# Ledger of designs, part 2: peptides against a protein of PDB entry 5HB3

Target 1, 150 residues: chain A of PDB entry 5HB3
Amino acid sequence: RQMQDRCMSEYNQRIRNAPEGSIDPFRMACYKIIGRCDLSNRSLDGLQTDVNDWIWLQFNLARETDRSLELAGESYGLAELQASIREIGLKHFPKTAAEDTNGSFGMFFYLQILAGMFEQAIAYLYPFSYVDAVHFAIALTYYGLLRPVD

## One batch from the design tools (peptide; made by RFdiffusion4, then SolubleMPNN)

Design b1_p24_1_s4
Fold by OpenDDE base, seed 1:
Structure b1_p24_1_s4 (fold): chain B 150 residues (1-150), chain A 24 residues (1-24)
Amino acid sequence: as target 1 above (150 residues)
Amino acid sequence: SAAAAAARAEKLAEFLEKLHKELT
């Protein structure tokens, strides 16, 4: 708690007072992760990141806590992350095999799986690769993660 | 029930690791 308060204070101070270009992006990232500062901006500005880095950050920031007890005054949980993934999917990923130009459907499938959206993930994968969708469905069912609906 | 939940979590972790390696 003490560290979180300090991180929040330092983050706010740096954002407001530091000259442009003088801020260490790694330090700011640490403040964001540890201090949960500025959760409305869930990106790491000034850092070269890929999808793996992005999703890692999202899961680190996504915590299931009572919003009233959150020190940062902001809360971001799994439900919000799932909503974000849905929105990203609508904007940036193919919806059908006909729309797939670069094979990026697999990444969106992966994101949905990570976020626990198993049923949606399988449903999404099905039109792209029937065989793969069936295999993943079997595996997820075997581990009790997928709930087949009649 | 707790043991079953733990086992499920471990299997999920293994599954996700394999998935990550295959898709990235």
Scores: peptide ipSAE 0.016, ipTM 0.397, DockQ to the pose 0.029
Fold by OpenDDE base, seed 3:
Structure b1_p24_1_s4 (fold): chain B 150 residues (1-150), chain A 24 residues (1-24)
Amino acid sequence: as target 1 above (150 residues)
Amino acid sequence: SAAAAAARAEKLAEFLEKLHKELT
């Protein structure tokens, strides 16, 4: 508790008082990841990141703990992450093969798989690549990760 | 190619920027 309070204090002080452009982005990242500061902003400002970094961050910030015990005052879990991915999909990824201009459907499929959204991932992939969707469906079913519909 | 990789990186950057706006 004391450590988190100090971390939060330092984080807030730096965000508010540090000269513009002087903040060490790695330090701020540590405050976010370790200190769980400002969980409403789930990005790493000032760092060059890719999709893997982003998804890694989301999973690290996501905690399956009792919200009443969350010392950070804010909670973020898998359900919220999944909701976020759904929203991202609706806004930024093709919904049909006809809308796919850059082949980005695979990335959204990947994000859904990582987030454990297996049924939705397969359903999404199916119109883009029937064969791949079937293969993934078989594999996921075999490992008990996909819930087949009767 | 290097050019293709750069183009993909730019698209990813744009995507991440949009995500940042939505998650802030």
Scores: peptide ipSAE 0.028, ipTM 0.457, DockQ to the pose 0.185
Fold by OpenDDE base, seed 4:
Formats: C-alpha cells, sequence, structure tokens
Structure b1_p24_1_s4 (fold): chain B 150 residues (1-150), chain A 24 residues (1-24)
C-alpha cells in the first residue's frame, strides 16, 4: 500500500508538473503497472511497444479483484478488457475475408484468445480459416476452455 | 526478408494507432 501510494503521488505530480518531454516513460510505466495509476489510460506513451506489450499491460492492469477493495480507486478487470477487445474488433478489424485487406484477422483472433474470449475467437476465425478454427476449437475443448453451444 | 519485416512493422504501427484511438 505504501508503495502504491507513493507511485500514485509521484505519477500525479509528474503528469501535472513536469516539463514536456522531461518525463521518463519507463518510470511512468512503472508507476502505472505497480501503482495502478490512471487506469483510464491503459497505454504507455513514449515507449516503443507492440501488440504483445499492449496486451501484457492490459492483463497486468485487468485484475480480478473486488472493486470496493481496489487501492487505486479504479476498477479494471477482465470483463472490461474483453469489452475493449470487442469494441476494437468491431471498429478496426475485418469481419469477413472480403474485408481483410492487410491480413489482420489473425491478430484479432490472437487478442481474443489471450483475453479468454474463446468462443468469440473461434467464431471469428471460422470464416477466415475453417481448418484453423476447427483445430483451435478441438484444442480449447480438450483443455476445457471452450463452452459448447446448444 | 527486410521487406517482410518492414511490412509487418507497418501493419503493427497501424494497429497500435487504432488501438490508441479506441482506448483514449
Amino acid sequence: as target 1 above (150 residues)
Amino acid sequence: SAAAAAARAEKLAEFLEKLHKELT
């Protein structure tokens, strides 16, 4: 708790008072990750990040805790992450092979899998790659992760 | 190949930009 409080204090101070360009982005990232500061902004500005970094951050921040007990005063869980992924998918990823101009369907499938959206991921992948969708469905079922539909 | 790597980088950049817009 003490560490979190310190992180929050330092984070807020730097965001508000630091000259432009003077903030160490790595330090700010540490404050965000450790202190769970500013969960409404789930990005790392000033850092070279990729999708893996982004999703890692989301999982780090998306803790399944009692919202009433969240020390940061903010709530962000898996459900919120899944909602975000869904929204991103609707807006920025192809829905069909015909819409796929850059081959990004695999990335969205990957994000859904990582976020535990297994049924949605399989359903999404199916029109792009039937064979892969079936293989993943089998694997997910084997591990008890896929819920059969009626 | 270098060309393939560049293409992947561009795709990733575009994706990240979209994510940023969505999450901010």
Scores: peptide ipSAE 0.025, ipTM 0.461, DockQ to the pose 0.267
Fold by OpenDDE base, seed 2:
Structure b1_p24_1_s4 (fold): chain B 150 residues (1-150), chain A 24 residues (1-24)
Amino acid sequence: as target 1 above (150 residues)
Amino acid sequence: SAAAAAARAEKLAEFLEKLHKELT
């Protein structure tokens, strides 16, 4: 608790008082991750990140805890992450093979898998790659992660 | 192959930039 309070204090002080561009982005990232500061802003400014870094951050910020127990006063869980992934999919990823100009369908499939959206992931992949969708479906079913329907 | 990989990386970077704008 004391550590988190200190992180929040430092984060708030720096974000308000430091000249723009003078803040160490890595330090701010530490405050974000460890101190859970400003959870409404789930990005790391000033850092070059890839999709893996982004999703890693989302998972680290996500907590499966009641909001009443959240020390940061803000809550972000797996459900919110999944909602975000859905929204991202609607806005930025192809819905059909005909819309796939960049071959980015695999990335969205990957994001859904990481977020535990297995049924949606398979359903999404199917029109792009039947063979891959079947293989993943078999594997997910084998491990008890897929909920098949009749 | 290398050119294709570079193009993919650029597209991903653009995507991440869009995400960043939406999440900030």
Scores: peptide ipSAE 0.026, ipTM 0.453, DockQ to the pose 0.242

Design b1_p24_5_s2
Fold by OpenDDE base, seed 4:
Parts: sequence; structure tokens; C-alpha cells
Structure b1_p24_5_s2 (fold): chain B 150 residues (1-150), chain A 24 residues (1-24)
Amino acid sequence: as target 1 above (150 residues)
Amino acid sequence: SAAAAAAAQKQKNLEEFLKKLQEE
């Protein structure tokens, strides 16, 4: 708690008062992850990041905590992450195989799986790869993650 | 080699995606 409070304080102070470009991006990242500061901005400015870093960040920020118990004024959980992934899907990923020019459908499928959006993930994958969708559906069902529709 | 090329292309596509996300 003390560390979190300190992170929030320092984050707020630095973001407001520090000269432009003087803030250590890694430190700011720590404040965001540990202190859960400014969760509305789920990016790491000033850092060279790739898609794996982005994914890692999203899931680390999406902590399954009771919102009432969060010390930070902001809460970000799995539900919010799922909502974000849905929005991203609508904007940036192909809806059909005909729209898939770069083979990115797999990444969106992967994101949905990671976020526990199993039914949606299977439904999304189906038009791109029927065989894969069926195999994943079977696997997810086996592990009790997918409820078969009667 | 073909697999490596495919992986590289995939990575490039994902980087482009990330760039788009950051622009929003």
C-alpha cells in the first residue's frame, strides 16, 4: 500500500511538473503497472514496444481485483479488457476471410482466447478456419471452458 | 527459411497493428 501510494504520488507529480522528455519511460511504466496510475491510457509512451509487450501490459493491468478493495481510484479488470478487445476487433481485424489481407485473424482469435472470450473466439475463427474452430471448440469443451449449445 | 519468412511477415503485420492502436 505504501508503495502504491508513493507511485501514484510520484506519477501525478511527474506527469504534471516534469519537463517534456525528462521522464524515464521505464519508471512511468512501473507507476502504471504497480501503482495502477492512469489506467485509461494502457500504453507505454516513450518505450520501444512490440505486440507482445502490449499484450503483456493489457493483462497485467487487467487485474481481477474487487473494485471496492482497490487502493487506486481506478479499476480495470477482465471485463474492461474484454470490452477493449471487442472494440479493437471491430476496428482493426478482419470480419471475414475476404477481408483478411495479412493473416491477422489469428491474432484476434488469440487475444479473445487469452481474455476468456471463448465462445466469441470460436465464432470468430469459424469463417476463417472451420477445422481449427472445431478443434479448439472440442479442446475448450474438454477443459470445461466452453459450454456446448444444446 | 519459408517458416522464418512467414514469421517475419507476421511480426511486421502485428507491429503495424500496434502502431494503429497507438495512434488512437
Scores: peptide ipSAE 0.085, ipTM 0.658, DockQ to the pose 0.729
Fold by OpenDDE base, seed 3:
Structure b1_p24_5_s2 (fold): chain B 150 residues (1-150), chain A 24 residues (1-24)
Amino acid sequence: as target 1 above (150 residues)
Amino acid sequence: SAAAAAAAQKQKNLEEFLKKLQEE
């Protein structure tokens, strides 16, 4: 708790008082990841990140911490991440094969799978690739991750 | 060369996607 309070204090002080460009972006990233500071902003400013970095960050920030122990007024867990992925999908990914101009449907499918949204992922993939959707459905069912609809 | 170009295009698309996410 003392460490978290110190991290929050230092993070806030640096954001408010540090001259522009003087903040080490890696240090700020550490405060965010380790100290869970400013979880409402789930991006790393001043760092060149790729999609893998973004995915990694989202899942690392979405920790099931005992809500009772989080002094940070904001809790971010798997449920919130899943909600965010759904919203991202609605805004930024094709809904049908006809809307797919860049072949980006696979990325959204991948995000849903990573987030444990298996039924939704299969349902999404089905109109884009029937064969792939069936193969994934079989595999997920075999491992007990997909509930077969009677 | 074609594979490299395709990879570069995918990376660019992804960077644009990330930029949009950060602006929201």
Scores: peptide ipSAE 0.077, ipTM 0.654, DockQ to the pose 0.416
Fold by OpenDDE base, seed 2:
Structure b1_p24_5_s2 (fold): chain B 150 residues (1-150), chain A 24 residues (1-24)
Amino acid sequence: as target 1 above (150 residues)
Amino acid sequence: SAAAAAAAQKQKNLEEFLKKLQEE
């Protein structure tokens, strides 16, 4: 707790007072990841990142803890992450096979699977690849991860 | 190779996607 409080204090001080470009982006990343600072901004500014880095960050910042017990004062859990993924899907990924021009449907399927959105992932994949959707559905059912569709 | 070109294009598409996410 003491370390977290210190991180938050330093983060807030630097973000407000430091000239633009003078802050070490790696240090700021440490404050965000370890100190849970500014959870509303789930990006690493000033760093060269790829999609894998983004995915890693989202899941590391998400916590499966009671909001009342989170020391950071801000809460960001799996439910919020899932909501974000849904929104991302609506905005940035093809909804139908006809809209798929770059084959990006697989990435959205992957994101949904990582977030535990199994039923939605299968439903999404089905119109793009029937065979793959069935195979994944069988596997997920075998492991008890897929629930009956309403 | 054609496979390498396809992989590169995929990566480019993903990076563009990431940029769009960061702008929101």
Scores: peptide ipSAE 0.080, ipTM 0.653, DockQ to the pose 0.672
Fold by OpenDDE base, seed 1:
Structure b1_p24_5_s2 (fold): chain B 150 residues (1-150), chain A 24 residues (1-24)
Amino acid sequence: as target 1 above (150 residues)
Amino acid sequence: SAAAAAAAQKQKNLEEFLKKLQEE
């Protein structure tokens, strides 16, 4: 708690008062991750990042806590992450095989799986790859993660 | 080689996707 309070204080101070370009991006990243500062901005500006880094960040920031006890004044949990993934899907990923020009459907499937959106993930994958969807469905069912439908 | 090229292109597409996310 003390660390979080300090991080939040320092983050706010730096954002407000630091000259442009003088802030260490890694330090700011630490404040964001540890102090949960500025959770509305879930990116690491000034750092070279890839898709894996982005995924890692989203899930690290999506902590399940009692919202009433959230010290940063901002709440971001799995539910919010799932909502974000849905929005991302609507905006940036193909909805049908005909729209799949880049073969990116697999990434969206992967994101949904990581976020525990199993039923939605399988439903999404099915029109792109029937065989893969069935295999994943079987596996998820075996592990008790997917409810079989009649 | 063709498979590697395709994989590289997919990775590039994902990076472009990330840029779009950061711009929003």
Scores: peptide ipSAE 0.085, ipTM 0.656, DockQ to the pose 0.510

## One batch from the design tools (peptide; made by RFdiffusion4, then SolubleMPNN)

Design b1_p27_8_s3
Fold by OpenDDE base, seed 4:
Structure b1_p27_8_s3 (fold): chain B 150 residues (1-150), chain A 27 residues (1-27)
Amino acid sequence: as target 1 above (150 residues)
Amino acid sequence: KELEKALERLKKRIEKGKVYLNGFILS
């Protein structure tokens, strides 16, 4: 917590006072991850990142925190992450098999699974791949992550 | 074995999706 507080302080100070481009992006990333600073910006500017890094970051930032202990003005937890994933899905991923030109539906399915959106994930996958949806539904049900249909 | 096949298919689809997602998520 002490480290987190210091990170936040330094982060804010550097954002306000440091010349543009003078801040070590890795340091800023550390402040964001450890200090949970500026969670409204869930990207790592100045770093060469890919989608894997992005995914990693999103889920690492999506932590359940005690509101009373959080210094950040906003909280970013699983619910917010799920909302973000929904938005990404609506904006960028195919909604029907007919729209699937790149076979990208699997990625959105995966994101939903990672975010614990199991029912939605299965429902989404079903029209794209019936067989796979059934298999994953069975597996999720086995592990108690999906409620079986009556 | 069937589940393994499903997982393999998913893996392939995820990889395709990652390429796609990479195209816009960082823009």
Scores: peptide ipSAE 0.281, ipTM 0.846, DockQ to the pose 0.831
Fold by OpenDDE base, seed 2:
Structure b1_p27_8_s3 (fold): chain B 150 residues (1-150), chain A 27 residues (1-27)
Amino acid sequence: as target 1 above (150 residues)
Amino acid sequence: KELEKALERLKKRIEKGKVYLNGFILS
């Protein structure tokens, strides 16, 4: 798209040439989202954001792109997003019920589900909530999203 | 009904998790 190319150009120019503190963070966010600029930095600096905004951004930036067109720009897909979620889980979320002091395991389960990591999500949830894990496993299997283990 | 209950429990836990995640994901 012509607009995407323009966004990329303007983004690069502003990052390089704009005086410190003069860049409109909202404008830069638009360039990132629409123009897919600087996908290695998946945050919106200078804007007041919360976890909902973060989640929204991650999934909007993670798109299936035609590999043939990747030569023209940066790519960030589902695989990279899944890797990021795994990393977040390893660093910040409890691995066992004994480690769960704040009840945050549900959030990590949710992130895994959103990212299509269904088998891993169920396996993760199981030691925290057996009953819920079973119910979700049944539901996911019904919709063909979970592979039954023999 | 049981699945719905599970979903409701999950929603509550997600909210708790959001508070926790806010503490480090944006830092």
Scores: peptide ipSAE 0.265, ipTM 0.840, DockQ to the pose 0.795
Fold by OpenDDE base, seed 3:
Structure b1_p27_8_s3 (fold): chain B 150 residues (1-150), chain A 27 residues (1-27)
Amino acid sequence: as target 1 above (150 residues)
Amino acid sequence: KELEKALERLKKRIEKGKVYLNGFILS
C-alpha cells in the first residue's frame, strides 16, 4: 500500500505540475503498469507503440483483484476489459460478411477469445467462417470453456 | 488436423486484422 500510494502521488504530481514535454514516458508507463496509476487511461502516451503493445497493456492492466484493496476509481478487471472489447467491436469491426471489406473479423474473434468471451466469439465467427467456427466450438467445448446458450 | 488448419487460417487473419486495428486503436 505504501509503495502504491507513493507511485500515485508521484504520478499525479508529474501529470499536474511537470512542464510540457518534460515527462519521461517510460517512467509514466512504469507508474501505470506497476503502480496501477490512472487506470482510466489505458494508453502509453509519448511512446511508439503498436497494436501488439496495446493488447499486451490491456490484458496486463485487467487484473482480477479485490476492489476493496484498490484505490477508489482505480479498479479495472476482466469485466471492464470485456466491455471495452464489445464497444470496439461495435464501432470498428464488421457485423456481417457483407460488411467485411478488409478481412478484419478474425482480429475481433481473437480479441473476444483472449478476453474469455467464448460463446460470443463463436457466435460472431459463425457467419464469416462456418467451418472454423465449428472447429473452435468443438475445441472450446472439449476444454470446458464453451457453454450452451440458455 | 482440421483444427490446426483453422488455427493457421486464424493466425493469418489476425495479422491482417492487427494492421487494421493499429489504424484506429492508437488514434
Scores: peptide ipSAE 0.263, ipTM 0.840, DockQ to the pose 0.775
Fold by OpenDDE base, seed 1:
Structure b1_p27_8_s3 (fold): chain B 150 residues (1-150), chain A 27 residues (1-27)
Amino acid sequence: as target 1 above (150 residues)
Amino acid sequence: KELEKALERLKKRIEKGKVYLNGFILS
């Protein structure tokens, strides 16, 4: 708790008062990850990162925690992550096979699976690859992760 | 074995999609 509070304090101080160009992006990243600072901004500004880093960060910041017990005052859990993934899908990924010009649908399927959005993931994949969707549906059902459709 | 094939196809699509996603997710 003490460390987290210190991180929050230092983060706020530097964001507001740091001289131009003096902010250490690595330090700020530590404040975000450890101190849970500024969870509304789930990126590592000033650092060279890739999509793998982004994915890692999203899931590390998302915690299954009771909002009333959130020490940092900001809450970000699985539900919020799922909402973010939905928004990314709506904005950047094809909705139908006809819209698929670059074959990127698999990535969105993967993100949904990672976020536990199994039913939505299968439903999404189905029009792009019927056979694969069926196989994944069977597998997910076998492991008790997918609710059988009526 | 069929599931394995599906997984391999998905892996290829994911890798392609990562390149695509990397182009805008960090902007």
Scores: peptide ipSAE 0.282, ipTM 0.849, DockQ to the pose 0.768

## One batch from the design tools (peptide; made by RFdiffusion4, then SolubleMPNN)

Design b1_p28_5_s4
Fold by OpenDDE base, seed 1:
Structure b1_p28_5_s4 (fold): chain B 150 residues (1-150), chain A 28 residues (1-28)
Amino acid sequence: as target 1 above (150 residues)
Amino acid sequence: SELEELKKKFLKLVEENKELFQEKLRSS
């Protein structure tokens, strides 16, 4: 908590006094991740990141914590992140094999796996490739990541 | 609005890394 308090204090001082974009991107990332500062802005401007890095950051920032205990007074849960991915899927990815004109179903499958949406990922993949879906289901079950469907 | 902007950024990153996702899928 002492570290978080210090980070929050420094962050507040810098954002008030520094010109936009003048803060070192790495330092900004530290304030966001460690200090939980400015959680409404989940971007790391100035850092070159790929999708994996971005998703990693989102998960760290989406930790389930008591809102009342957060110094920044901001919270963003894993549920909201997963909901966002679902919405993106509904708008931008094929729902059935018949809709798949560009072969992008695999990309959305992968995104759901990254987001820990294992059951939904398998369910999504099944109509496109039942063989692959079964193989992934077996693997995920082996690792204890897939819940059995009742 | 912030969430919508994040969604847009996410989609953009996905599109930019399409080949990477396909590669990872093939290797999985």
Scores: peptide ipSAE 0.019, ipTM 0.506, DockQ to the pose 0.085
Fold by OpenDDE base, seed 5:
Structure b1_p28_5_s4 (fold): chain B 150 residues (1-150), chain A 28 residues (1-28)
Amino acid sequence: as target 1 above (150 residues)
Amino acid sequence: SELEELKKKFLKLVEENKELFQEKLRSS
């Protein structure tokens, strides 16, 4: 908590006093991850990240928000993450097996799982791989994460 | 295959975060 407060204080001072672009991108990342600063800007400008790094960041930000709602001046919860995943899916991933030219359906499935969108993930995977969808559904059901359709 | 590796990662993820996921599902 003390570290987060210090990070927030330093961030606020720097954004007020520093010229635009003068803050080290890695330091900015630390302020966002540790201090929960400026969560309205969910990008890490100046850092090149792949999809895995991006989803890791978003997932951790969402988890920390859920655990530290009272401590964070700003929030980026699971709902916002899920909305982002849906938006990304609509823009960048195949909707049908016929559209899948590069096998990227698996990545979108993975993103949905990380976001806790289990029913949607299974429904999405089903037309691409029936057998795998069934296996994942069984596993999710075993852990109580997939609700059987009454 | 890429899908098999994804399956392994998935199972690990679910096992490591099952309590968190269950809590979030209950609150939704």
Scores: peptide ipSAE 0.020, ipTM 0.527, DockQ to the pose 0.091
Fold by OpenDDE base, seed 2:
Structure b1_p28_5_s4 (fold): chain B 150 residues (1-150), chain A 28 residues (1-28)
Amino acid sequence: as target 1 above (150 residues)
Amino acid sequence: SELEELKKKFLKLVEENKELFQEKLRSS
């Protein structure tokens, strides 16, 4: 808690005193992750990142808690992140095997898994690969991540 | 908006990491 408060204080000081865009990107990332500062900007400009780094950040910034209980910090709900992934899926990923021209269905499956959208991920994978969907369903059920059908 | 810019960046990263996603899918 003390670390978070110090990060918030330092962040506020730096944004007031530093020219725009002059804060070290890594330091900015630390302020966001540890201090929960300025969560409206969830980008990490100036850092070499891939999809894993980006999504890791988003999940670390996400909280599935009552925002009213948070003191001196911001939150970005897991629901908002999942909604964003759904939106991207609807616009940019194939819905059926017939629509898949570049094999991108696996990427969207993976993104849904990372976001904890297990039921949706399995349902999505099913029309592309029945066998894989069944295998993943069994595995996810085994680990307690998928609810068995009654 | 900031959110739209983030989404664009996300899509770019996804496209650039196709092979990584496929590898992770195969190894999972």
Scores: peptide ipSAE 0.018, ipTM 0.485, DockQ to the pose 0.107
Fold by OpenDDE base, seed 4:
Structure b1_p28_5_s4 (fold): chain B 150 residues (1-150), chain A 28 residues (1-28)
Amino acid sequence: as target 1 above (150 residues)
Amino acid sequence: SELEELKKKFLKLVEENKELFQEKLRSS
């Protein structure tokens, strides 16, 4: 892709010549999203982002590609994103309803959904809210993201 | 690709169920 090549070239030039943090945050985002530049650093410094924006970005950066065509440092697949979400979940979110003191289970559920972890998300939500889990399961099934349970 | 299809389905899901997602998150 010509645009990708240009992004890569510009990014490499800027990272070499510009002081750290001097690159326009939006441009940096473009380099990462379009140019696939510096995928080892998935933060968007200088941009005000919330969790939704972050996970949206991570999801969009995730690619299923021939790994033989990409360098390890410039590759970030859905599997890696999901692994990261799992790690985050283990560290920062309640595992059971009894552990939930602030209602944060919903956020982790949402993160899993945004990461394409649909089955895991439903399984996670189920013990917190059966009704909600069923509702979301129906929705996910409708969109072909979850296998129906007969 | 399977991933692209998944992304499209996901976006559709999010867009069409945005209110539901937001409601559920707020009520949590």
Scores: peptide ipSAE 0.018, ipTM 0.447, DockQ to the pose 0.053

